Peptides against a protein of PDB entry 4Y8H. Designs and how they scored, part 113

Target 1, 222 residues: chain A of PDB entry 4Y8H
Amino acid sequence: TTIVGVKFNNGVVIAADTRSTQGPIVADKNCAKLHRISPKIWCAGAGTAADTEAVTQLIGSNIELHSLYTSREPRVVSALQMLKQHLFKYQGHIGAYLIVAGVDPTGSHLFSIHAHGSTDVGYYLSLGSGSLAAMAVLESHWKQDLTKEEAIKLASDAIQAGIWNDLGSGSNVDVCVMEIGKDAEYLRNYLTPNVREEKQKSYKFPRGTTAVLKESIVNICD

## One batch from the design tools (peptide; made by RFdiffusion4, then SolubleMPNN)

Design b2_p28_7_s2 (from b2_p28_7, 15 letters changed)
Fold by OpenDDE base, seed 3:
Structure b2_p28_7_s2 (fold): chain B 222 residues (1-222), chain A 28 residues (1-28)
Amino acid sequence: as target 1 above (222 residues)
Amino acid sequence: RPRASPAGLSEEEKAAIREKALAYHASL
């Protein structure tokens, strides 16, 4: 997996690749690694697919209940704290590595969470097996005061570095943009750089391609 | 993975949960 988050002047963008693996096997070429916690709080997940999905759904449900109970829009730091406490409780046995981002009444936020419950903050972050490939792009091209378009470009370029250079990453780029004062924009398959051309030959041969050289009928009752 | 309270499962049960999660769950 390659997942990234990038802050820009008026919000935050997260992006992910779309490969899932089972050891050396590509399990899914076009999985979704971006999860909605709330309308304006999204995360990207690396690690165990089921754990990333299940933990984000759990915290999403609890954030909705918390929002209703408090009569307040959900905050990214509330989601961060709930995720952290949950993951720490399970001592890294829930294999979720998350970039959590969003907008709330306090502004735009970008955090990372590791499976043991540690958290980081930054203007740009990467996680997953492709994180070093992504970070090479981020460190080379990140600047202060990015525009929305520059941040989407930077995030998508960083994911592509993972797609091309990390065995655990591949296929497509998914993006989610969370801008202050706007709805979240989820861009499924924002880039599809790995569309395969038509195969030169099919293995589906016509019937009769293999000649029958000899037939014999044997009565087993003689 | 089953939600195990750290105090509720043996190390063997935690290992089996880890192994099942590794075996059945795709890595991202």
Scores: peptide ipSAE 0.227, ipTM 0.533, DockQ to the pose 0.026; fails the geometry check
Fold by OpenDDE base, seed 1:
Structure b2_p28_7_s2 (fold): chain B 222 residues (1-222), chain A 28 residues (1-28)
Amino acid sequence: as target 1 above (222 residues)
Amino acid sequence: RPRASPAGLSEEEKAAIREKALAYHASL
């Protein structure tokens, strides 16, 4: 997996590749690694697919209840705290590595969470097996005061570095843009750089195309 | 008799759980 987050002047973008693996096997070429915690709070997940989805759904449900109880819009720091406390309780047995991002009444936020419950903050972050490939692009091209378009490009270029250079990453780029004062923009398959060209010919031939040169009946019972 | 602290999973049991989790769960 390659997942990234990039802050820009008026919000935050997260992006992910779409490969799922089972050891050396590609299990899914177009899985979704971006999860909605709330309308304006999204995360990207690396690690165990079931754990990333289940933990984000659980915290999403608890954030909704908390929002209703407090009569307040959900905050990214509340989601971060709930996620880290849950993951820490399970001592890394829940294999979720998350980039959590969003917009709330306090502004735009970008965090990472590891399976043991540690958390980081930054203007740009990468996680997963492709994180070093992504970070090479981020460190080379990140600047202060990015525009929305520059941040989407930087995030997608960083995911592509994972797609091309990491065995655990591949296929497509998914993006989610969370801008202050707007709805979240989920861009499923924002880039599809690995679409196979259409096959030039059909390989379905009429029956009898292959000539039978010889037939023999052999009894296999002694 | 002192209640034996629940013996944490051995490192081997943790490794076997991780290996099973890797085998049955798609990695991202």
Scores: peptide ipSAE 0.228, ipTM 0.544, DockQ to the pose 0.023; fails the geometry check
Fold by OpenDDE base, seed 5:
Structure b2_p28_7_s2 (fold): chain B 222 residues (1-222), chain A 28 residues (1-28)
Amino acid sequence: as target 1 above (222 residues)
Amino acid sequence: RPRASPAGLSEEEKAAIREKALAYHASL
């Protein structure tokens, strides 16, 4: 997996590749690694696919209940705290590595969470097996005061570095943009750089291509 | 469809998958 988050002047973008693997096997070419915690709080997941999905759904449900109970819009720091406390309780046995991002009444936020419950903050972050490939792009091209378009480009270029250089990453780029004062913009398959060309040859021969050399009818009933 | 947990992996294979997942952050 390659997952990234990038802050821009009026919000935050997260992006992910779409490869799922089982050891050396590509299990899914176009999996979704971006998860909605709330309408304006999204995360990208690396690690165990089931754990990333399950933990984000659990916290998403609890955030919705908390929002209703408090009569307040969900906060990214609330989701962060709930996720880290849950992951810490399970001592890293829940294999979820998350970039959590969003917008709330306090502004735009970008965090990372590791499976043992540690958390980081930054203007740009990467996780997954492709994280070093992504970080090489981020460190080379990140600047302060990015526009939305520059941040989407930077995030997608960083994911592509993982797609091309990391065995655990591949296929497509998914993006989610969370801008202050707007709805979240989920761009499923924002880039599809690995569309396979039509096969030049087919080994599907017409019926009758193989000649019948001999025929015998055998009765197998006694 | 219930996603079948990979019920057939040994604890060592699960540990190696977890270790590879920890070292490289992903089965995703």
Scores: peptide ipSAE 0.155, ipTM 0.481, DockQ to the pose 0.038; fails the geometry check
Fold by OpenDDE base, seed 4:
Formats: structure tokens, C-alpha cells, sequence
Structure b2_p28_7_s2 (fold): chain B 222 residues (1-222), chain A 28 residues (1-28)
């Protein structure tokens, strides 16, 4: 996985690749790694797919209840606190590594969370097996006061570095943009740089290409 | 349904199966 977050002048962008793996096997070529906690608070997940989805859904539900109870829009720091306390309680056994981002009445926020419940803050962040490839791009091209367009480009370039150089990353770039005073913009498959061309050869052979040497029918009804 | 742990596995074999199962959990 390669996941990134980048702050810009009026909000935050998160991005992810779309490969899921099971050891050496590509399990899914176009999985979704961006999860909605609330309408304006999204996260990107790395680690165990089931844990990232389950923990974000659990906290999303509790954030909705908290929002209704307080009559307030959800805050990113509330989601961060709930996530970190939950993950810490399970001592890293919930394999969720998250970039949490959003906009709320206090502004735009970008955080990361590790499975043991530690949290970081930054203007740009990367996690996953492709995080070093992504960070090389981020460190080279990040500047203060990015525009929305510059931040989307930087985030997508950082994800592409993971797609090309990390075995755990691949296929497409998903993006979510959270701008102050706007709805969140979820850009599923914002880039699709790995569309495969048609195969030159079909491996559908006529029936009988492999000869049947012997057949036996066994009745299993007593 | 959780597959019943075979009754005869050592804690090390269970740990190795868990580690392998964690490795076979779809990693993002």
C-alpha cells in the first residue's frame, strides 16, 4: 500500500493506490483504501484490510452519535482520539495504519495513526509499504501554501511513485479532497495508469484438445 | 464460522498459523 495526505491552503487531500495483496498474490487490483468517517472526515488505510475497514466504520458510527448528541459537526481531533484510544487498547493487534484528514469548524487537519495508537501531525504524510517511495516525492516537491491543484498533483505523483516502485502498491490512484466550506470530493480512480491492452492470444481451445484417456463414473448413493 | 483450531497444535504452530493467516489477510 501507498497512502498519502497533503495539506493545501484551504484544505487537505488524501490519496491511495488500489492494490490489495495476500503475500505474493494480488488479491484485488482495484480495492478502495479511502474510507469515510463522516461527510467531511476521511481516512486512508494501510495494513490489514478488514481491520482498517472495521475500525473506521466503528469510529464513524460513534462520531455520528457524538455529532447528534452534541449538535455539532464532527471534528477530526475527535475521530483521531477515538481511533488512537481504540487501537491502543488492542496493543497493535488491530493492524490499522491510518492517515486521517478532514475539515471541521476549527479548520483543516491531517494526522497519521499507527496500530499501537501513536499519532503524528504534519503538512504531508505517507504510510504503507510504498511510503518511502511516496516520501521521496513529497520531500522533493512539497512547499508551503500549495493550491488545491498542486496538492492533488503532488499527492497523485507520490502515489504513482509507490505504484511503480513498491510491490505492495499498484493499479490506480484514488483521491479525496476536503476543502473548507465545501463538500468532500471523492475521486475514485482519479488516475488509471495501468489499463491493460487486449491479449494478442486467446487460450480458449476447442473441446478435445486434451484427449480423455480414461473416464470412470462412481455412484455415491448407497 | 471461525475454523476450529485443530486441537493438537502447539502455541508456536498456532502463532505461525496466525502469522501466516495475518500474512494471508488481504494487506493493504
Amino acid sequence: as target 1 above (222 residues)
Amino acid sequence: RPRASPAGLSEEEKAAIREKALAYHASL
Scores: peptide ipSAE 0.244, ipTM 0.561, DockQ to the pose 0.025; fails the geometry check

Design b2_p28_7_s3 (from b2_p28_7, 11 letters changed)
Fold by OpenDDE base, seed 4:
Structure b2_p28_7_s3 (fold): chain B 222 residues (1-222), chain A 28 residues (1-28)
Amino acid sequence: as target 1 above (222 residues)
Amino acid sequence: PPVASPEHLSEEEKEEIRQKALEWYKSL
């Protein structure tokens, strides 16, 4: 897994790869690792996909209820605190690392939460097996006052660094953009670098080469 | 699946990964 977050001048971007693995096997090539906590608060999960999804759904439900009772837009720090408390309480049972990001009446926010409950704050973050590859790109190209477009590009480049350099990462790039004063933009499969265009390029394979037909994996989740 | 954290890597191994990633990025 490679997940990243990048702050820009008026918001925050998170991105993730879409590879899911079970041991040495790629179980899913198009796993969704970006999860909505609230309309303007999203998270990216690293670790066991089921664990990250379950935690984020629980917190999302609680945040929604809290928002309804208070008649206030949810705050990223509230989501962070709830996630942190949950992960700390169930330490050892939940193998989840999270990047939490969003916009609220206090501004844009980007946090990370480790499985043991520690939190980090930064302008750019990366987690997962591909985090080092991603961070190399982020550290080299991050600057203050990024535009939305620059931040999306930087985040997607960082994810691609993980995809191409980490065996635990792969396939597509998902992106979620949270800009102050706007609705969140969830860009599922923003990049599909491994989608071989079935360019029916008649690759004239030299005589004697067995063409391996790539099996289309039917998405069982539709 | 194992916690996908590079925390078990040495600083030398981490730097190697970083350099490989940068070389890859420059090759694009």
Scores: peptide ipSAE 0.500, ipTM 0.877, DockQ to the pose 0.672
Fold by OpenDDE base, seed 2:
Structure b2_p28_7_s3 (fold): chain B 222 residues (1-222), chain A 28 residues (1-28)
Amino acid sequence: as target 1 above (222 residues)
Amino acid sequence: PPVASPEHLSEEEKEEIRQKALEWYKSL
């Protein structure tokens, strides 16, 4: 998994790859890792998709109720706190990590939650097996005062770095843009890079030799 | 097995991944 968040001048972008793995097997090539908590608050999850979805739905329901009672737009920090409290309850056995982002009356926000309960704040974040590859791109190209378009490009480039350099990441790029004063823009399959199957270079063995394909089982478990 | 979180990698391994990613990005 590769998930990223990038703040820009008027909001925040989150992005994720769509590969779901079960051990060395790609179980789903188009898994959705971006989840809506509220209309303007989204998260990106790494770990078991079902668990992440269940937690985000619960938090989303509670936030919606709170918003209705208070007649106030939900706050990202409220979602963060609720997610943090419930993450251990529902995902305690899974090294689950989340990027939580959104816009609210106080501005744009970007947070991460680690399985051990720590939270980080930043202008750009990456999590997952592909996070190092993604972070290399982010650190090299992030700047202050990014436009929406620059932030989308940077986030998508970072995810692609994970897709191409991390075996646990792959397939498509999903993006969600949360801009102040606008509706959230969920871009499912924003990029569908043709994973060119690396054509196994046909090793021409001399006539009479049986090609022993060295099968290395690379554990690509998320 | 969960893909080893970067936390389980040595600093040398982390740097190698970072450099490979940067080289990849420059090749685009």
Scores: peptide ipSAE 0.484, ipTM 0.869, DockQ to the pose 0.467; fails the geometry check
Fold by OpenDDE base, seed 1:
Structure b2_p28_7_s3 (fold): chain B 222 residues (1-222), chain A 28 residues (1-28)
Amino acid sequence: as target 1 above (222 residues)
Amino acid sequence: PPVASPEHLSEEEKEEIRQKALEWYKSL
């Protein structure tokens, strides 16, 4: 897994590979690793996908309730604090880590959370097995005053570097853009770098053979 | 468990990964 976050001039971008790892085996399942906590606060999860999803859903529910109670837009730091408090409790010894990002009335924010409770702040972050490769790209090409488009490209390139240099990384890239004053933009399958066009050998089945129905493998991300 | 960072790698191994990543990026 590789997850990244990149701040730009008016917001923050997070990206993740979508390859599901069921244990040591890279399952060719396209599972989203980006999770919505609130409309403008998202996280990228790494580790056990099930655990990160469960935690983020719980935090999302609590933040929604808190927002309703206070009549205030949710704050990224509130999400961060809640995640820190619950991450160890619910995930135990399982190594899960998150990038938490979003926009709120105080601006744009980008944080990372480690399973042991440490938090980092930065203009760019990478976590996961491909994080070194991703970080190399980020460190080399991040600059101040990135545009939205430049940040999306940089985040995507960083994820791709992780995929290329880490066989355990994802095959597809999901992106979420959170810009100040706008709705969050979730770009599912922004890039599919490892789609080897299987040369579908056009098996010209003779006219009379009923075309086998497209097996839509519904990847149920358990 | 998935490691948040390859902290178990030597500095030489880390540098090798960084260089490979940069070479790859230059090829795009």
Scores: peptide ipSAE 0.423, ipTM 0.842, DockQ to the pose 0.750
Fold by OpenDDE base, seed 5:
Structure b2_p28_7_s3 (fold): chain B 222 residues (1-222), chain A 28 residues (1-28)
Amino acid sequence: as target 1 above (222 residues)
Amino acid sequence: PPVASPEHLSEEEKEEIRQKALEWYKSL
């Protein structure tokens, strides 16, 4: 997995690869690792996909209830604290690493949460097995006052560094842009660098091959 | 599950990964 976050002048971008692995096996080539906590607060998850999804859904539900009760837009720091507390309670059982990002009335925010409950703040962050490759790109090209477009490019380049240089990362780049005063823009499969042109191999199946029904293997992205 | 963190790597191994990534990026 490679996940990144990049702050820009008016918001924050998060991005992720889409490879899911079961040990040495690629289980899913198009796993979604970006999760919505609230309309303007998203996270990128590394670790067991089921755990990250469950945690983010729980926190999302609680944040929504709180927002409705207070009639206030949810704060990223509130989501961060709730996630941190949840991960801490399940010490070691949830091997999840999260990048949490969003916009709220206090501005744009970018945080990371480690499985042991530590949190980091930064203008750019990377986590996962591809994090070193991604960070190399981020450190080399990050600057203050990035535009949205520059931040998207930088985040995408960092994810691609993971895709091409980390065995645990691969396939596509997903992006979520959270700009102040706007709705979040979720860009599923923003880049598809490994889409081999399916050579239309017209495999004329000989007469009598039973069409294997597309088993929708719901690949749990681990 | 794939290692979610490179914390288990030595500093030398980390630097090697960083350098390889940078070389790759410069080759684009």
Scores: peptide ipSAE 0.521, ipTM 0.884, DockQ to the pose 0.825

Design b2_p28_7_s4 (from b2_p28_7, 13 letters changed)
Fold by OpenDDE base, seed 5:
Structure b2_p28_7_s4 (fold): chain B 222 residues (1-222), chain A 28 residues (1-28)
Amino acid sequence: as target 1 above (222 residues)
Amino acid sequence: RPRASPEDLSEEEKEEIRKKALEWYKSL
């Protein structure tokens, strides 16, 4: 997995690769690792996909309820605190690490949370097996006062560094842009660099080979 | 097994990954 966050002049961008692996096997080439906590607060998750999704949905539900009762827009720091407390409670039993980002009445925010509940703050962050490759790109090209477009490009380039240089990362780039005063823009499959044109190689099966008509890969998400 | 966190890598291994990533990026 490669996940990144990048702050820009008027908001924050998060991005992720879409490879899911089970051991040495690629289980899913188009796994969604960006999750909505609230309309303007999103996270990128790494670790066990089921755990990340469950945690983010739980926190999202609680934040939504709180927002409805208080008639206030949720704050990124509130989401951060709730996620931190939840991950800490399970003391590493939840193998999830997150980048949390968003916009609220106090501005734009970018945080990371480790599985043991530690948190970091920065203008740019990367997590996952591809985080070093991503960080090399971020550190070399990040500057103050990035535009939205520059931040999207930088985040995308950082994810691609993970895709091409980390075996745990791959396939597509997903992006979510959270700009102050605007709705969040979720860009599913913003880049698809590994779409090999399926060369229809007419595999001439040897005579006597029964053509398998349909192969359904059932992802047993238990 | 949890995927090897970058924290489990030696500084030499980390630097090699960084170098390869930068070389890749420069080749684009």
Scores: peptide ipSAE 0.500, ipTM 0.884, DockQ to the pose 0.660; fails the geometry check
Fold by OpenDDE base, seed 3:
Structure b2_p28_7_s4 (fold): chain B 222 residues (1-222), chain A 28 residues (1-28)
Amino acid sequence: as target 1 above (222 residues)
Amino acid sequence: RPRASPEDLSEEEKEEIRKKALEWYKSL
């Protein structure tokens, strides 16, 4: 798995690869590792897929209830706290590593959570088996005041570094963009670099050209 | 073997991964 988060001038982007593995076996080539906690708070999960899904669903439900009760938009730090407390309670028995990101009335936020409940803060983060490959790209090309487009590119490049250099990562790139004052933009299969089109067998794309086969934009309205 | 967590890698192995990733990226 390769998951990343990148802050930009007006928000945050997270991205993930889509390979699921069971030991040495590729179980799914197009699994979803980006999870919605709330409309404007998303996470990327690494580790055990079942654990990441279960935890994010639980916190998502609790955040929704809390939001309804308070009549306030949920805060990323609230989601972070709930996730942290939950993971800490199980002390590593839950194999969930998360990048949590979003926008709220206090601004844009990017955090990571380890399985034992420790948390980190940063302008760019990576987790998973491909995290080193991703981080190499991030550290080399991250700058302050990134535009949305630059952040999406940087995040997708970092995921691709994992896809091509980590055996645990592969297939497609999913992206979720959370910009202040806007709805979250979930870009499922933003990049599909490994699709061999039969007809284009002869067309050598420039190295690093990712063919966009399908772009689906889901606007999550409040 | 479960893939070595980045935490289980030596600093040399980490640097090699970083180097390879950057070389790959520059080749694009």
Scores: peptide ipSAE 0.486, ipTM 0.882, DockQ to the pose 0.505; fails the geometry check
Fold by OpenDDE base, seed 1:
Order: C-alpha cells, then sequence, then structure tokens
Structure b2_p28_7_s4 (fold): chain B 222 residues (1-222), chain A 28 residues (1-28)
C-alpha cells in the first residue's frame, strides 16, 4: 500500500494506490483505500482493508450524529481524536494506519495515525510499504503555496513512485481533493498506469508524462 | 458509508448510530 496527503493553498489532497495483495498474489487490482468520514473529511487507509472500513464507518457515523446535534460542521481534529482513541485501544486487534484529511471552519488539515495511536502533522505525508518511494518524491518536489493542480500532480506522482518501487502497491491511483469553500472531489482511478513492476532509479518524473487515462468525479455536496 | 448529510438519516438510523457510539464510549 501507498497512501499520501498533500496540503495546498486552499485545501488538502489525499491519494492512494488500489492494489490489494494476499502474500505475493494480487488479490484485487482496484481496492478502494480512500474513505469518506464526512462530506469534507476523508481518510486514506492502509493495513487490513476490513479494519480500515469498519473504523471509518464507526467514526463517520458518530461524527455525523454529533454534527446533527451540535449544528456544527464536523472538524477534522474531532475525527482524528476519535480515530486515535479507537486505534490506540484496539492496537493489538486493528492493524490499520491512516492519513486523515479535510476542510472545516478552522481551515484545512492533514494528519496521519499509526495503529498504535501515534499522530503526525505535516504539509505532506506518506504511509505504507511504498511510503519511502512516495516520500522521496514529496520531499523533492513539495514547495510552499502549491496550487490545487500542483498538489494533485505531486500526490499522484508520489503514489506512482510507490507503485513502481513496491510490490505491495500498484494498479490505479485514487485521489480526493478537499478545497475550502467547495465540495469534496473524489477522483476514482485518476490514474490507471499500465506500469510493469520496475524499480525506479529516479523519482523525478518527466513533466507531462502522467496521462490521465480515466477520471471518475463524484461531487459530494453538503 | 456515512450519509452525505445528517438530515438524510431516519430516526431509526440515528438511534442505531447512538447505540453504536454509546457502546464504543463504554468500551473506552
Amino acid sequence: as target 1 above (222 residues)
Amino acid sequence: RPRASPEDLSEEEKEEIRKKALEWYKSL
């Protein structure tokens, strides 16, 4: 698995590969690893897919109910806290790690959570077996004041680096864009690279070589 | 999958969520 998050000027992008493996075997080439907690709060899941889904559904339900009763938009930090508490308590049972991101009345946020409950904050993050390759791209190309488009490209390039360098990562790239003042934009199969598993010697992607083969946009309205 | 809006939830769905939340919080 490779999951990444990238903050940009007015929001945050998360991205994930779609490969699911059973040992050395690719079990699913199009596993969804991006999950909606609320309309403007999403997570990228890694580890056991079932664990990630169960956790995110529980947190999503609780946040939704809380939002209803308080008449307040859900906050990313609330989701983070709930996820952290749950993962910490069940660290021996739940093998999931997450990138949590979103927009709320306080701005845009990007966090990571490990299975044991540790949390990181940053402008860019990567997790998973392909995270080293992804991080190399992020560290090389991240800059302040990224545009939405630059952030999407950076996130997708980082995932592709993970796909090329990690047997546990691959298939397609999913992207979710959360921009302040807009609906979340879920881009299922933003990239569908037909990449043979080759160890990339360079993490510098040629500009313009990333062809978007398929884009599925789901607008999530509040 | 969470609903797009809390307003889309029936009273039965809200109660189910409440029960799940309470069970979770009691386990903490």
Scores: peptide ipSAE 0.015, ipTM 0.387, DockQ to the pose 0.014; fails the geometry check
Fold by OpenDDE base, seed 4:
Structure b2_p28_7_s4 (fold): chain B 222 residues (1-222), chain A 28 residues (1-28)
Amino acid sequence: as target 1 above (222 residues)
Amino acid sequence: RPRASPEDLSEEEKEEIRKKALEWYKSL
């Protein structure tokens, strides 16, 4: 897994690869790792995809309820706190780490939460098995006052670095852009670098290749 | 019993949790 977050002048971008692995097997090449907590607060999950989704759904529901009761827009720090508490409470059962990002009345925010409950704040963050490669890109190219487009590019480049350098990362790049004063923009499969050209149906397998007759793909991300 | 917050943990418990988290992370 490779997940990243990048702050820009008017918001925050998060991005993730879409590879899901189960042991030595690529279980899903297009797993969604970006999750909506609220309309303007998203997270990128790493670890057990099912655990991440369950946590984010729970927090999302609670934040929505809280927002309704308080008549306040959800705050990223509230989501962060709830996620942190939940991850800590269920530590050992939930193998997840997250990048949490969003916009709220106080501005744009970017946080990370580690499985052990620690949180980091930064202008750019990376997590996952490909995080070192991603971080190298981020550290090299991040600057203050990034534009939205520059931030998207930087995040995408960082994810790609993770993909190229990590077997646990791969397939496509998903992006979510959260800009102050705008709706969140979820860009599913923003990049599809590993789209194998549709094997031309006419690819003559060399003599001796056993044709796989039936492939059942179990989607583990659903 | 799951402790309510990281602040309620001893430094040793925090370190153990950190180690487990790192091991988990390495398994990814």
Scores: peptide ipSAE 0.015, ipTM 0.311, DockQ to the pose 0.040

